# Peptides against a protein of PDB entry 5HDT: the designs that were tried, part 109

Target 1, 163 residues: chain A of PDB entry 5HDT
Amino acid sequence: MVVKTFMDMDQDSEEEKELYLNLALHLASDFFLKHPDKDVRLLVACCLADIFRIYAPEAPYTSPDKLKDIFMFITRQLKGLEDTKSPQFNRYFYLLENIAWVKSYNICFELEDSNEIFTQLYRTLFSVINNGHNQKVHMHMVDLMSSIICEGDTVSQELLDTV
Target 2, 163 residues: chain A of PDB entry 5HDT as posed
Amino acid sequence: MVVKTFMDMDQDSEEEKELYLNLALHLASDFFLKHPDKDVRLLVACCLADIFRIYAPEAPHTSPDKLKDIFMFITRQLKGLEDTKSPQFNRYFYLLENIAWVKSYNICFELEDSNEIFTQLYRTLFSVINNGHNQKVHMHMVDLMSSIICEGDTVSQELLDTV

## One batch from the design tools (peptide; made by RFdiffusion4, then SolubleMPNN)

Design b2_p22_7_s3 (from b2_p22_7, 12 letters changed)
Fold by OpenDDE base, seed 2:
Structure b2_p22_7_s3 (fold): chain B 163 residues (1-163), chain A 22 residues (1-22)
Amino acid sequence: as target 1 above (163 residues)
Amino acid sequence: SKEEKRKELLKKRAEEAQKKRK
């Protein structure tokens, strides 16, 4: 499984990183980002999150527009956290935990549309956060959002209104 | 620079994330 491949890959696995580079690039194609199956999109998001981890600090995506598309895509998948009883909740948690630990969204500070990305992230997180989530989920969400504010050079008024 | 610091921190966090997973 592609998901397991990226889950288990270490940052210093240079041979594997080279081997799966093309796959990483293809996973960011419109075919996968706009896939009609939401479970497939979730798996893709998890892979992309691990790709950011594996290739840190340099994502293999060179286009700023592509990076924006990817993070907007990942953000859309996080909406699935709203249903704690979903069979896929553990994968949504995996996605959240990954981006909270890695802070991959901080790559976006180098993008022109960083505020749009962060605003969408915050709105999504606040739309799905509820008392049904355990403390770990809450901690990840808070940690993720706090780190972006602390490390950011500029924050849009729209983002401030969301917080 | 700020960018260099972000990259260093990102790399460190990525490494630690994998350690936490194992």
Scores: peptide ipSAE 0.713, ipTM 0.962, DockQ to the pose 0.879
Fold by OpenDDE base, seed 5:
Structure b2_p22_7_s3 (fold): chain B 163 residues (1-163), chain A 22 residues (1-22)
Amino acid sequence: as target 1 above (163 residues)
Amino acid sequence: SKEEKRKELLKKRAEEAQKKRK
């Protein structure tokens, strides 16, 4: 599967990175970002998260508008964390764990709409966080949010009001 | 620069993330 391919790929696998570059670009197309199947969108989000990891520090998506679309897309998928009993919860956890470890959202500091992206991320995380989540989920959420505050020079008042 | 440092840190975190999976 495509998900497994990107999950297992190392950053120093230059030949593989070149081989799957076109696939990585295609996964960020509107066809996949606006796919009607919720499970497909989750798999796409997981692949995109791994793509940011594999091609770090330079994501293959060079367009600022495309990068914004991707991170807003990933943020929307995180709503699936709200149901801890969902059959897909483990994949939602995989997505959260990836972005918390890699801190891929920090790429957004180079975007003019970074505050909007971070605000949506915080609102989404606070909307789904609950006492039913285990310690690892809570730690990843807190680590992700605190990292953005600590690394950023400034944050919008709207973001501060959310925290 | 700040951007260069951020990219360097991002690369390091990505490498560490993959090591955690293995």
Scores: peptide ipSAE 0.700, ipTM 0.960, DockQ to the pose 0.893
Fold by OpenDDE base, seed 4:
Structure b2_p22_7_s3 (fold): chain B 163 residues (1-163), chain A 22 residues (1-22)
Amino acid sequence: as target 1 above (163 residues)
Amino acid sequence: SKEEKRKELLKKRAEEAQKKRK
């Protein structure tokens, strides 16, 4: 399975990174980002999160527009965290945990639309956070948001209004 | 530079993330 392949891959596996580079690029295509199946989109998001981890500090995506699309896509998937009883919650948790540990969103600081991306991320996280989430989920969300604030030199007024 | 620092941190975090999974 594609998800398992990227999940188990280390960033030092240069031969594998080269081998699966084309797959990584294909996963970021509109075909997958706009896939009609919600569960498929979640799987794609998890793969993309691992791709950012594996190829850190350089994402294999060279287009700023593509990078923006990917992070906006991942952000949309995080809405699934709202239902802790969902059969897919564990996979949503995996996605959150990955981006919280890796801090892949910080790649966006090099994009001109970074404030838009971060604003959408914060709005999404605040919209789904609830008392039903365990401490680990809360900690990941706080850690993720705090890291962006700490490493950023400026934030949009919209982001400030959201916080 | 800020970019270099970010990349350094990102690489480190990525490595640590994989270690946490094992």
Scores: peptide ipSAE 0.715, ipTM 0.962, DockQ to the pose 0.851
Fold by OpenDDE base, seed 3:
Structure b2_p22_7_s3 (fold): chain B 163 residues (1-163), chain A 22 residues (1-22)
Amino acid sequence: as target 1 above (163 residues)
Amino acid sequence: SKEEKRKELLKKRAEEAQKKRK
């Protein structure tokens, strides 16, 4: 399974990184980002999150527009965190935990549309945060949002208004 | 530079993330 392949891959596995580079690029195609199956999109998001981890600090996606599309896509998947009773919640948690640990969104500081991406992330997280989430979920959400504020030199007023 | 520091931190976090997972 593709998800497990990227999940278990280490950053220093140069041969594997080269082997799966084309797959990483293919997963970011419109075919997968706009896939009609919600579960497929979640799996793709998890893979993309691991790809950012594996290839850190240099994502294999060279296009700023593509990077924006990917992070906006990942952000949309995080909406699934709202239902703690969903059978897919553990996978949504995996996605959240990954991006919270790696802080892959911080790549966006190099993008022109960083404020838009961060604003959408914050709006999404605040829309799904609820009392049904355990402390780990809350911790990851807070840690993720705090790291962006702390690392950013210039944060838009719109983003600050969401905090 | 700020970019270099960000890249260094990102790499470190990625490594630590995988260690936490195992």
Scores: peptide ipSAE 0.709, ipTM 0.961, DockQ to the pose 0.872; fails the geometry check

Design b2_p22_7_s4 (from b2_p22_7, 14 letters changed)
Fold by OpenDDE base, seed 5:
Structure b2_p22_7_s4 (fold): chain B 163 residues (1-163), chain A 22 residues (1-22)
Amino acid sequence: as target 1 above (163 residues)
Amino acid sequence: DKKEKRKELLKKRAEEAQKKRK
């Protein structure tokens, strides 16, 4: 499966990275980002998160508009963390864990719409945070949010008001 | 350069993330 392929791939696997580059680009197409099946969108988000990991520090998505679309897309998928009893919760956790460990959202600091992206991320995370989440989930959420504040030179007042 | 520092950190975090999975 495509998800497993990217999950197991190392950054130093240059031949594999070249082999699956076209697939990585295709996964960011509107066909997948706007796919009507929410489970498919979740799988796509997990693949995209791993693609940022594998190709770090240079993601194959060079268009600023495409990068914005991808991160806004990933942010929307994080809403699935709200239901801790969902059969797909472990996959949502995988997505959160990847984002928290890799901190791929740091790429957004180079985008003109970074404040919009970070604001949507914070709003989404605060909307799903609840006492039913275990300590690991809470730690990842806090780590992700605090790292953006610490590594960014400035953030919008709207983002500061959210924190 | 701030951008270069971010790239270096991103690469390091990505490598460490994969090690954590193993």
Scores: peptide ipSAE 0.735, ipTM 0.965, DockQ to the pose 0.884
Fold by OpenDDE base, seed 3:
Structure b2_p22_7_s4 (fold): chain B 163 residues (1-163), chain A 22 residues (1-22)
Amino acid sequence: as target 1 above (163 residues)
Amino acid sequence: DKKEKRKELLKKRAEEAQKKRK
């Protein structure tokens, strides 16, 4: 299980990080990012989230365009949080928890299109947040969004209007 | 340097995240 492999991997596991580097790169390919199965895409997103954690502070993806694609992809998967009764909700929660704890989106501050990425993230989170979510889900969402505002030097007016 | 500070935070948060899971 690829998801389990990355889930359990520590940041200081240098040999494992080297071993799975190619897999990490493959998971960011269009084949996986545009996979027709939404469950597969969710699994990929979870792996990518853990990859950012494992290789922190340096993501293995060197292309700014690729990084943008990945974060936009992860953002799209977060829409699955809208259905709290979904069989996959726990995995969606895992994704949210990961990005909320790690704050991997903050890598995007170095990207030219950071405002677009953050705007889409906020729009997505606000579109799925509902009273059916427990306090932990709400806390993660708020924590994630707050950290971006706090650590950002300048955010777009569009983003500010969303908040 | 803000970039360096972000890297430090990211590394720390990543480590803490894994500790929270264990």
Scores: peptide ipSAE 0.743, ipTM 0.967, DockQ to the pose 0.857; fails the geometry check
Fold by OpenDDE base, seed 4:
Structure b2_p22_7_s4 (fold): chain B 163 residues (1-163), chain A 22 residues (1-22)
Amino acid sequence: as target 1 above (163 residues)
Amino acid sequence: DKKEKRKELLKKRAEEAQKKRK
C-alpha cells in the first residue's frame, strides 16, 4: 500500500526517494486533493505528511501555489480530529503526530501566503480541540502551534486575533 | 540566516520523527 510505503521510508533512502518521486507528485494532483471521499483524502494527507518528512528540508513540490494547496488541504483534514470515536481517529492522530514531530508547516515560512496558511491551521486546531482528547493530542497541538509562533518572523493581525 | 536555520531544523526533526516511530 502507498501509505505504508511512505510511512516506512527513511529520508536517507536516496534510491527510493527517486523511485517514488513521481508518485509523490501525483498524490498532490487536484484529482487527489479534491477527491470526493473523505477517507481517501485522509490517506492522501497522511502520505503527503510523510513525503514532507522524507524529502525534508526540500519538498519535491516546486510550485508555491501547489505547496499552499497541499497545506490548506492537510489543514482541512485535521477537522476530523474533533470526533475521538470516529473509526478513522487513529489515522487522524497519525497525521497530527507527523506534522507535530516534523513541523512540516514551517516550510510555509518561505511562502507569500504563510500567514493565511497558519491562520487556517490555528483556527482549525482550536475548533477541534476538546477535553475528550488525551494528553498526547493536546501536547501535539500545542507543540505544533508554539513552534510556528517561535520560528516565525511575523504574525498577521488575523492570526494574533485567533490566538 | 533564518531560512538556512529552518532547513536545518526541518531535516533534524524529520530524522528524529522517524526514530520515534521505531
Scores: peptide ipSAE 0.742, ipTM 0.966, DockQ to the pose 0.899
Fold by OpenDDE base, seed 2:
Structure b2_p22_7_s4 (fold): chain B 163 residues (1-163), chain A 22 residues (1-22)
Amino acid sequence: as target 1 above (163 residues)
Amino acid sequence: DKKEKRKELLKKRAEEAQKKRK
């Protein structure tokens, strides 16, 4: 399984990183980002999150537009956190935990459209957060959002209004 | 610079994330 491959891969696995580089690039294609199956999109998002982890600090995606598309895509998948009773909730949690630990969104500070990305992230997180989430989920969300505020050079008024 | 510092932090966080997972 592709998800497991990236999940288990270490940053120091240079040979594997080279081997799966093309796969990482293909996973960011429109075919996968716009896949009609919601479960497939979630799996893709988890893979992409791990790709950011594995190749940190340099994502293999060279196009700023592609990076934006990827993070907007991941953000859209986070909507699935809303239903804590979903069979896929654990995978949504995996996605959240990854991005909270790695802080991969922080590479977006180098992008022209960083404010748009962060705004959508915050709006999404606040739209799905509820009392059904345990403390761990809440802590990840807060940690993620706080890190972006603290490490950012500039924060738009729109983002501030969301907070 | 700030960009380099961010990259260093990203790398460290990624490494720690994998340790936490294991």
Scores: peptide ipSAE 0.735, ipTM 0.965, DockQ to the pose 0.882

Design b2_p22_8_s1 (from b2_p22_8, 10 letters changed)
Fold by OpenDDE base, seed 4:
Structure b2_p22_8_s1 (fold): chain B 163 residues (1-163), chain A 22 residues (1-22)
Amino acid sequence: as target 1 above (163 residues)
Amino acid sequence: SEKELEEALSKKRAKIPNYTPE
């Protein structure tokens, strides 16, 4: 895995972060996470990924329960990576590339249910991997999983069985 | 609100992502 060291690079201004904070919090509501339209949920996931990118290494969501809901939601959307011929595949690719590069899931280490979140992520990624994916997709999937393993001090037996 | 958020965040998608340190 190649660790990208963009920590010291330019980030969004603090004024802009404050401006978008209320919108970010509103997006994480059940109204959007449980939206009946699949394409809307994918768009919501991409927006959430951008929010984590903008606010990294922190997140505007202070509730552990809300963070868990968000990452479980994003994990469910990643199932759409299986169909490489879908018109929405490019948006699924964007989601994967973003969360892999930013290491967005790594904020979950502070959550009590981190092992559950990571286990579901790994199961989802392994379930969608197929020969139709190009090298970039495979690389992002590997980077995402490897980053979590490297940062984690301990993992549950359930997670180890999944890997 | 969804459209407003999409428009606001889309302008920032092209920027370099922030890194979450290990």
Scores: peptide ipSAE 0.046, ipTM 0.721, DockQ to the pose 0.079
Fold by OpenDDE base, seed 5:
Structure b2_p22_8_s1 (fold): chain B 163 residues (1-163), chain A 22 residues (1-22)
Amino acid sequence: as target 1 above (163 residues)
Amino acid sequence: SEKELEEALSKKRAKIPNYTPE
C-alpha cells in the first residue's frame, strides 16, 4: 500500500526516496486533490504530510502553484478534527501532529500567497478547536499557530487580528 | 502504523530535519 510505504520511510533512505519520487509527485495531482471520496482525500493528505517529512528540509514539489494547492488542500482536511468521535479522528490527529512537528507550513513563507494560506489555516483551526480535544491536540494546534507567528516576519495584520 | 510512526518521530526529533524559513 502506498500509504504505508511513505509512512514507514525514513529521511535517510536516499535510494527509496529516489525510487518513489514520481509517485510522490503524482499524489499531488488534481486527480487525488479533488477526489470525490472524503476518506481518500484524508489518506492523500496524510501521504502528502509524510512526503514533506521524508524529503525535509527540501520538499520535492517545486511549483509555487502546486505548493499552494497542497497546503490549501491539507487545510481543508483539518476541518475533520471537529468530530472527536469519528472513526477517522485518529488519522486527522496524525495529520495535525505531523504538520505541527515537521513545520511543513513554513514552506509557505516563500510563497506569494502565504498570508492567504496562513489565514485559512488559522480560521480552520479556530473553527474546530473545542474543549473536547485532549491536551495533545491542543498542544499541536498551539505549536502550529505559534511557530508561524514567531517565525513570520511578513505576517499580515489580518492574521494577527485573527489570533 | 500511525502510532508507531508517532513514537518514532518522538524518539528521533533531535535527528530529523524539519522546515525553517530561509
Scores: peptide ipSAE 0.342, ipTM 0.747, DockQ to the pose 0.058
Fold by OpenDDE base, seed 1:
Structure b2_p22_8_s1 (fold): chain B 163 residues (1-163), chain A 22 residues (1-22)
Amino acid sequence: as target 1 above (163 residues)
Amino acid sequence: SEKELEEALSKKRAKIPNYTPE
């Protein structure tokens, strides 16, 4: 399985990173980002998160438009965190934990539409956060949002209203 | 999964690189 492959890959394996670079690029294509199956989209998001982890601090995606598409896509998948009893919740947790740990959204600071991306992320997180989430989930959400606010040089009024 | 990610990350003795603002 593609997801399993990337999950098991570490940042120090240069040969493997080179081998799967083309696959990483293809996973960011519209075919996968707009896949009609919700479970497939979640798997794609987890795979993309792992790709950012593996290639950190140098993501293999260089196009600003593509990066925006990816992070908007990942943000949309985070809506699945709302239902803690879903059979897919563990994978949503994995996605959240990864992006919080890797700080992949920090790539967005270099994008022209960073405020839009961060605003959508915050709106999504606040829309799904609930008392059913355990301390770890809350911690990852707070870490993710705090990192962006503390490390950002500008905060729009829209983002302030969201927080 | 959460456990799989933790296990993968624990394999590294040093802190793994992450993304920081330039």
Scores: peptide ipSAE 0.351, ipTM 0.751, DockQ to the pose 0.058
Fold by OpenDDE base, seed 3:
Structure b2_p22_8_s1 (fold): chain B 163 residues (1-163), chain A 22 residues (1-22)
Amino acid sequence: as target 1 above (163 residues)
Amino acid sequence: SEKELEEALSKKRAKIPNYTPE
């Protein structure tokens, strides 16, 4: 496809971003978000994280409902961090490192259901944190949660209860 | 397709990420 022709373009190329936009939108469809294969869902999550990284500071997704679905989906994938011995752990680590570094969840502050999203994120992270994780994993988890707290205007009581 | 997107995005994973505004 024409996509392959532009694969080597600069990350800042507007032409390349425009070309990949349709693919980005397609990737966020229910077909992929609700894919029955767990490994496929993880790959989808990593691709979505990369999309947020590439298009930052603005996401290519304009629908608030779609953005909510995406971040709730990513949050569900983060549960895979609980098993450090999993063959897929390195990919889960990539997902965590990416979203923490990019601060991808900060886009959620523009959503009406931001508190729900952040609450689910915090509950998930606290549920998977364990002594088997190395310092880098812990650091990324803390960075992710701290960034949201520091940049949020207000924190709901429900969110505070999860911390 | 997903595979084509994955291949394209994989080449960009090594690049410096953009940041959301603080």
Scores: peptide ipSAE 0.041, ipTM 0.722, DockQ to the pose 0.079

Design b2_p22_8_s2 (from b2_p22_8, 7 letters changed)
Fold by OpenDDE base, seed 4:
Structure b2_p22_8_s2 (fold): chain B 163 residues (1-163), chain A 22 residues (1-22)
Amino acid sequence: as target 1 above (163 residues)
Amino acid sequence: DEEELEKALSQKRAKIPGYTPE
């Protein structure tokens, strides 16, 4: 029910955004981020991606530590892109396409550990990319990485080494 | 179920601001 609510919500629905703010905050709790079920974690990641879409360019999460945890969590879920034949691949694709288009990771530039987050993202994407991915998947991966490079004022040497 | 999910996901993508399907 929670996942469906955020998926159907429009960015211009200001009243709904205010109403479900607390729900968005609860979704980022350790209970969901550390859920033992892999499929549940994927659904949580998709819902979080929708939350970032809805509240863009801002985010309802004010804690830098919480934002870091969320994006490290989303990055871990992207590992599932490696298996194109998985029944859950469509959800992984949704996650990738959403965060690439919305440029959700760009909010991390305000975080002290932004370079760590981006480095882990790049390593993950290069780890899972393979010839089985269609052109759309490749395009979204490139768009996601290019956006971060182009909009970043400073990039660490460690991040550059991953490119 | 998978086909239905794909359709649902496509509809959600269309609601991303500025999103234009190829």
Scores: peptide ipSAE 0.023, ipTM 0.605, DockQ to the pose 0.042; fails the geometry check
Fold by OpenDDE base, seed 1:
Structure b2_p22_8_s2 (fold): chain B 163 residues (1-163), chain A 22 residues (1-22)
Amino acid sequence: as target 1 above (163 residues)
Amino acid sequence: DEEELEKALSQKRAKIPGYTPE
């Protein structure tokens, strides 16, 4: 229900954004981010991606530590892109497309640990990319990584080594 | 399956400012 709610919301509805702000905040709690069920974590990630889409270009999360936790969490979920035959692959695709299109990770440029977040993202994407992925998946991965490199004013040596 | 996903994604993209359909 929660996932469906956020997926159906429009970005231009200020009333709805205010109504579900508390729900968005609760979704980022350790209860959900550290949920033992892999499928639940995927749904949480998709919902978080939708939250970033809805509240773009800003995020409802004001704590830099919380934002870091969220993006590290989303990055971990992207590992599921490796198995293209998984019944959950469509949701992983949704997650990838969403964050690539919205450029959700661009919020991380304001964080002190942005380079760490981007490095983990790149390592994860390169670890899961394979010949089984169609052109669209490859395009989203490239778009996501390219946007960060192009829009970032600084790139750490560690990130350069990852690329 | 992929077609169904594309339709669903298209609906979501339409809710993002600046999105233009193909």
Scores: peptide ipSAE 0.020, ipTM 0.578, DockQ to the pose 0.041
Fold by OpenDDE base, seed 5:
Structure b2_p22_8_s2 (fold): chain B 163 residues (1-163), chain A 22 residues (1-22)
Amino acid sequence: as target 1 above (163 residues)
Amino acid sequence: DEEELEKALSQKRAKIPGYTPE
């Protein structure tokens, strides 16, 4: 129910956004971010990606620490892209495509630990990228990484070494 | 099930601002 609710919502419905604000906040709780089931965590990540899409360009999460936790969580889920034969691959693809198109990680530029977040993202993407991925997957990965490099005011040497 | 999921995901992607379905 929760997943379907956010997936069906768009940015133009202010009344619905307000109605489901509390639900969006609860989805970022440790209960969901640290859920023992891998498939549940993937669904949570997709839902969070949808929340960022819906509330863009602003996020309903005001805590920098919470935002960091969320994006580190999403980054960890992207490791699932490594297995193209997984029955959950389409959901991993949805996650990647969503965050790449929306440029969700751009919110992280205002965070103190932005370099850490981006570094982990790049390391994760480079660790899972392979020749088995189709052109669309490669495109989204490149778009996600290049957008951060081009729009960032400062890029750490560690991040540059990762690229 | 997988095909239905892909279709559903495609519909959700279309709701991303500026997204143009291929």
Scores: peptide ipSAE 0.023, ipTM 0.596, DockQ to the pose 0.042; fails the geometry check
Fold by OpenDDE base, seed 2:
Structure b2_p22_8_s2 (fold): chain B 163 residues (1-163), chain A 22 residues (1-22)
Amino acid sequence: as target 1 above (163 residues)
Amino acid sequence: DEEELEKALSQKRAKIPGYTPE
């Protein structure tokens, strides 16, 4: 399984990184990003998060437009965090923990539409936060948002209004 | 189940070299 492959891979295996580079690129295609199955999209998001982890600090995706699409896609998947009783919650938790720990969204700072991406991220996170989330989930959400604010040299007023 | 997931996540973190965004 593709998910398992990337989950088990570390950043030190250059040969494996090269071997799966094409697969990583294909996972960002519209076929996967616009897949009709919600569970498949979640798996794709987790794989993409792992790809960012493995290839950090550089993403294997060279197109700014593609990077934007990917992070907007990941942001949309985070909506699934709202239901803590969902059978897929563990994967949503994995997605959140991964992107927070790796600081994956920091790649977006070099994008022209970074503020749009961050704004949508913040809106999504605040939308899904509820009393059913435990402290760890809250910590990851806060860590993710705080990291972006602290590491960004400039933030749009729209983003500030969202926070 | 969450504990099992946390364990799995911690193992994955161990495979991540010290990364600090520039």
Scores: peptide ipSAE 0.019, ipTM 0.595, DockQ to the pose 0.033

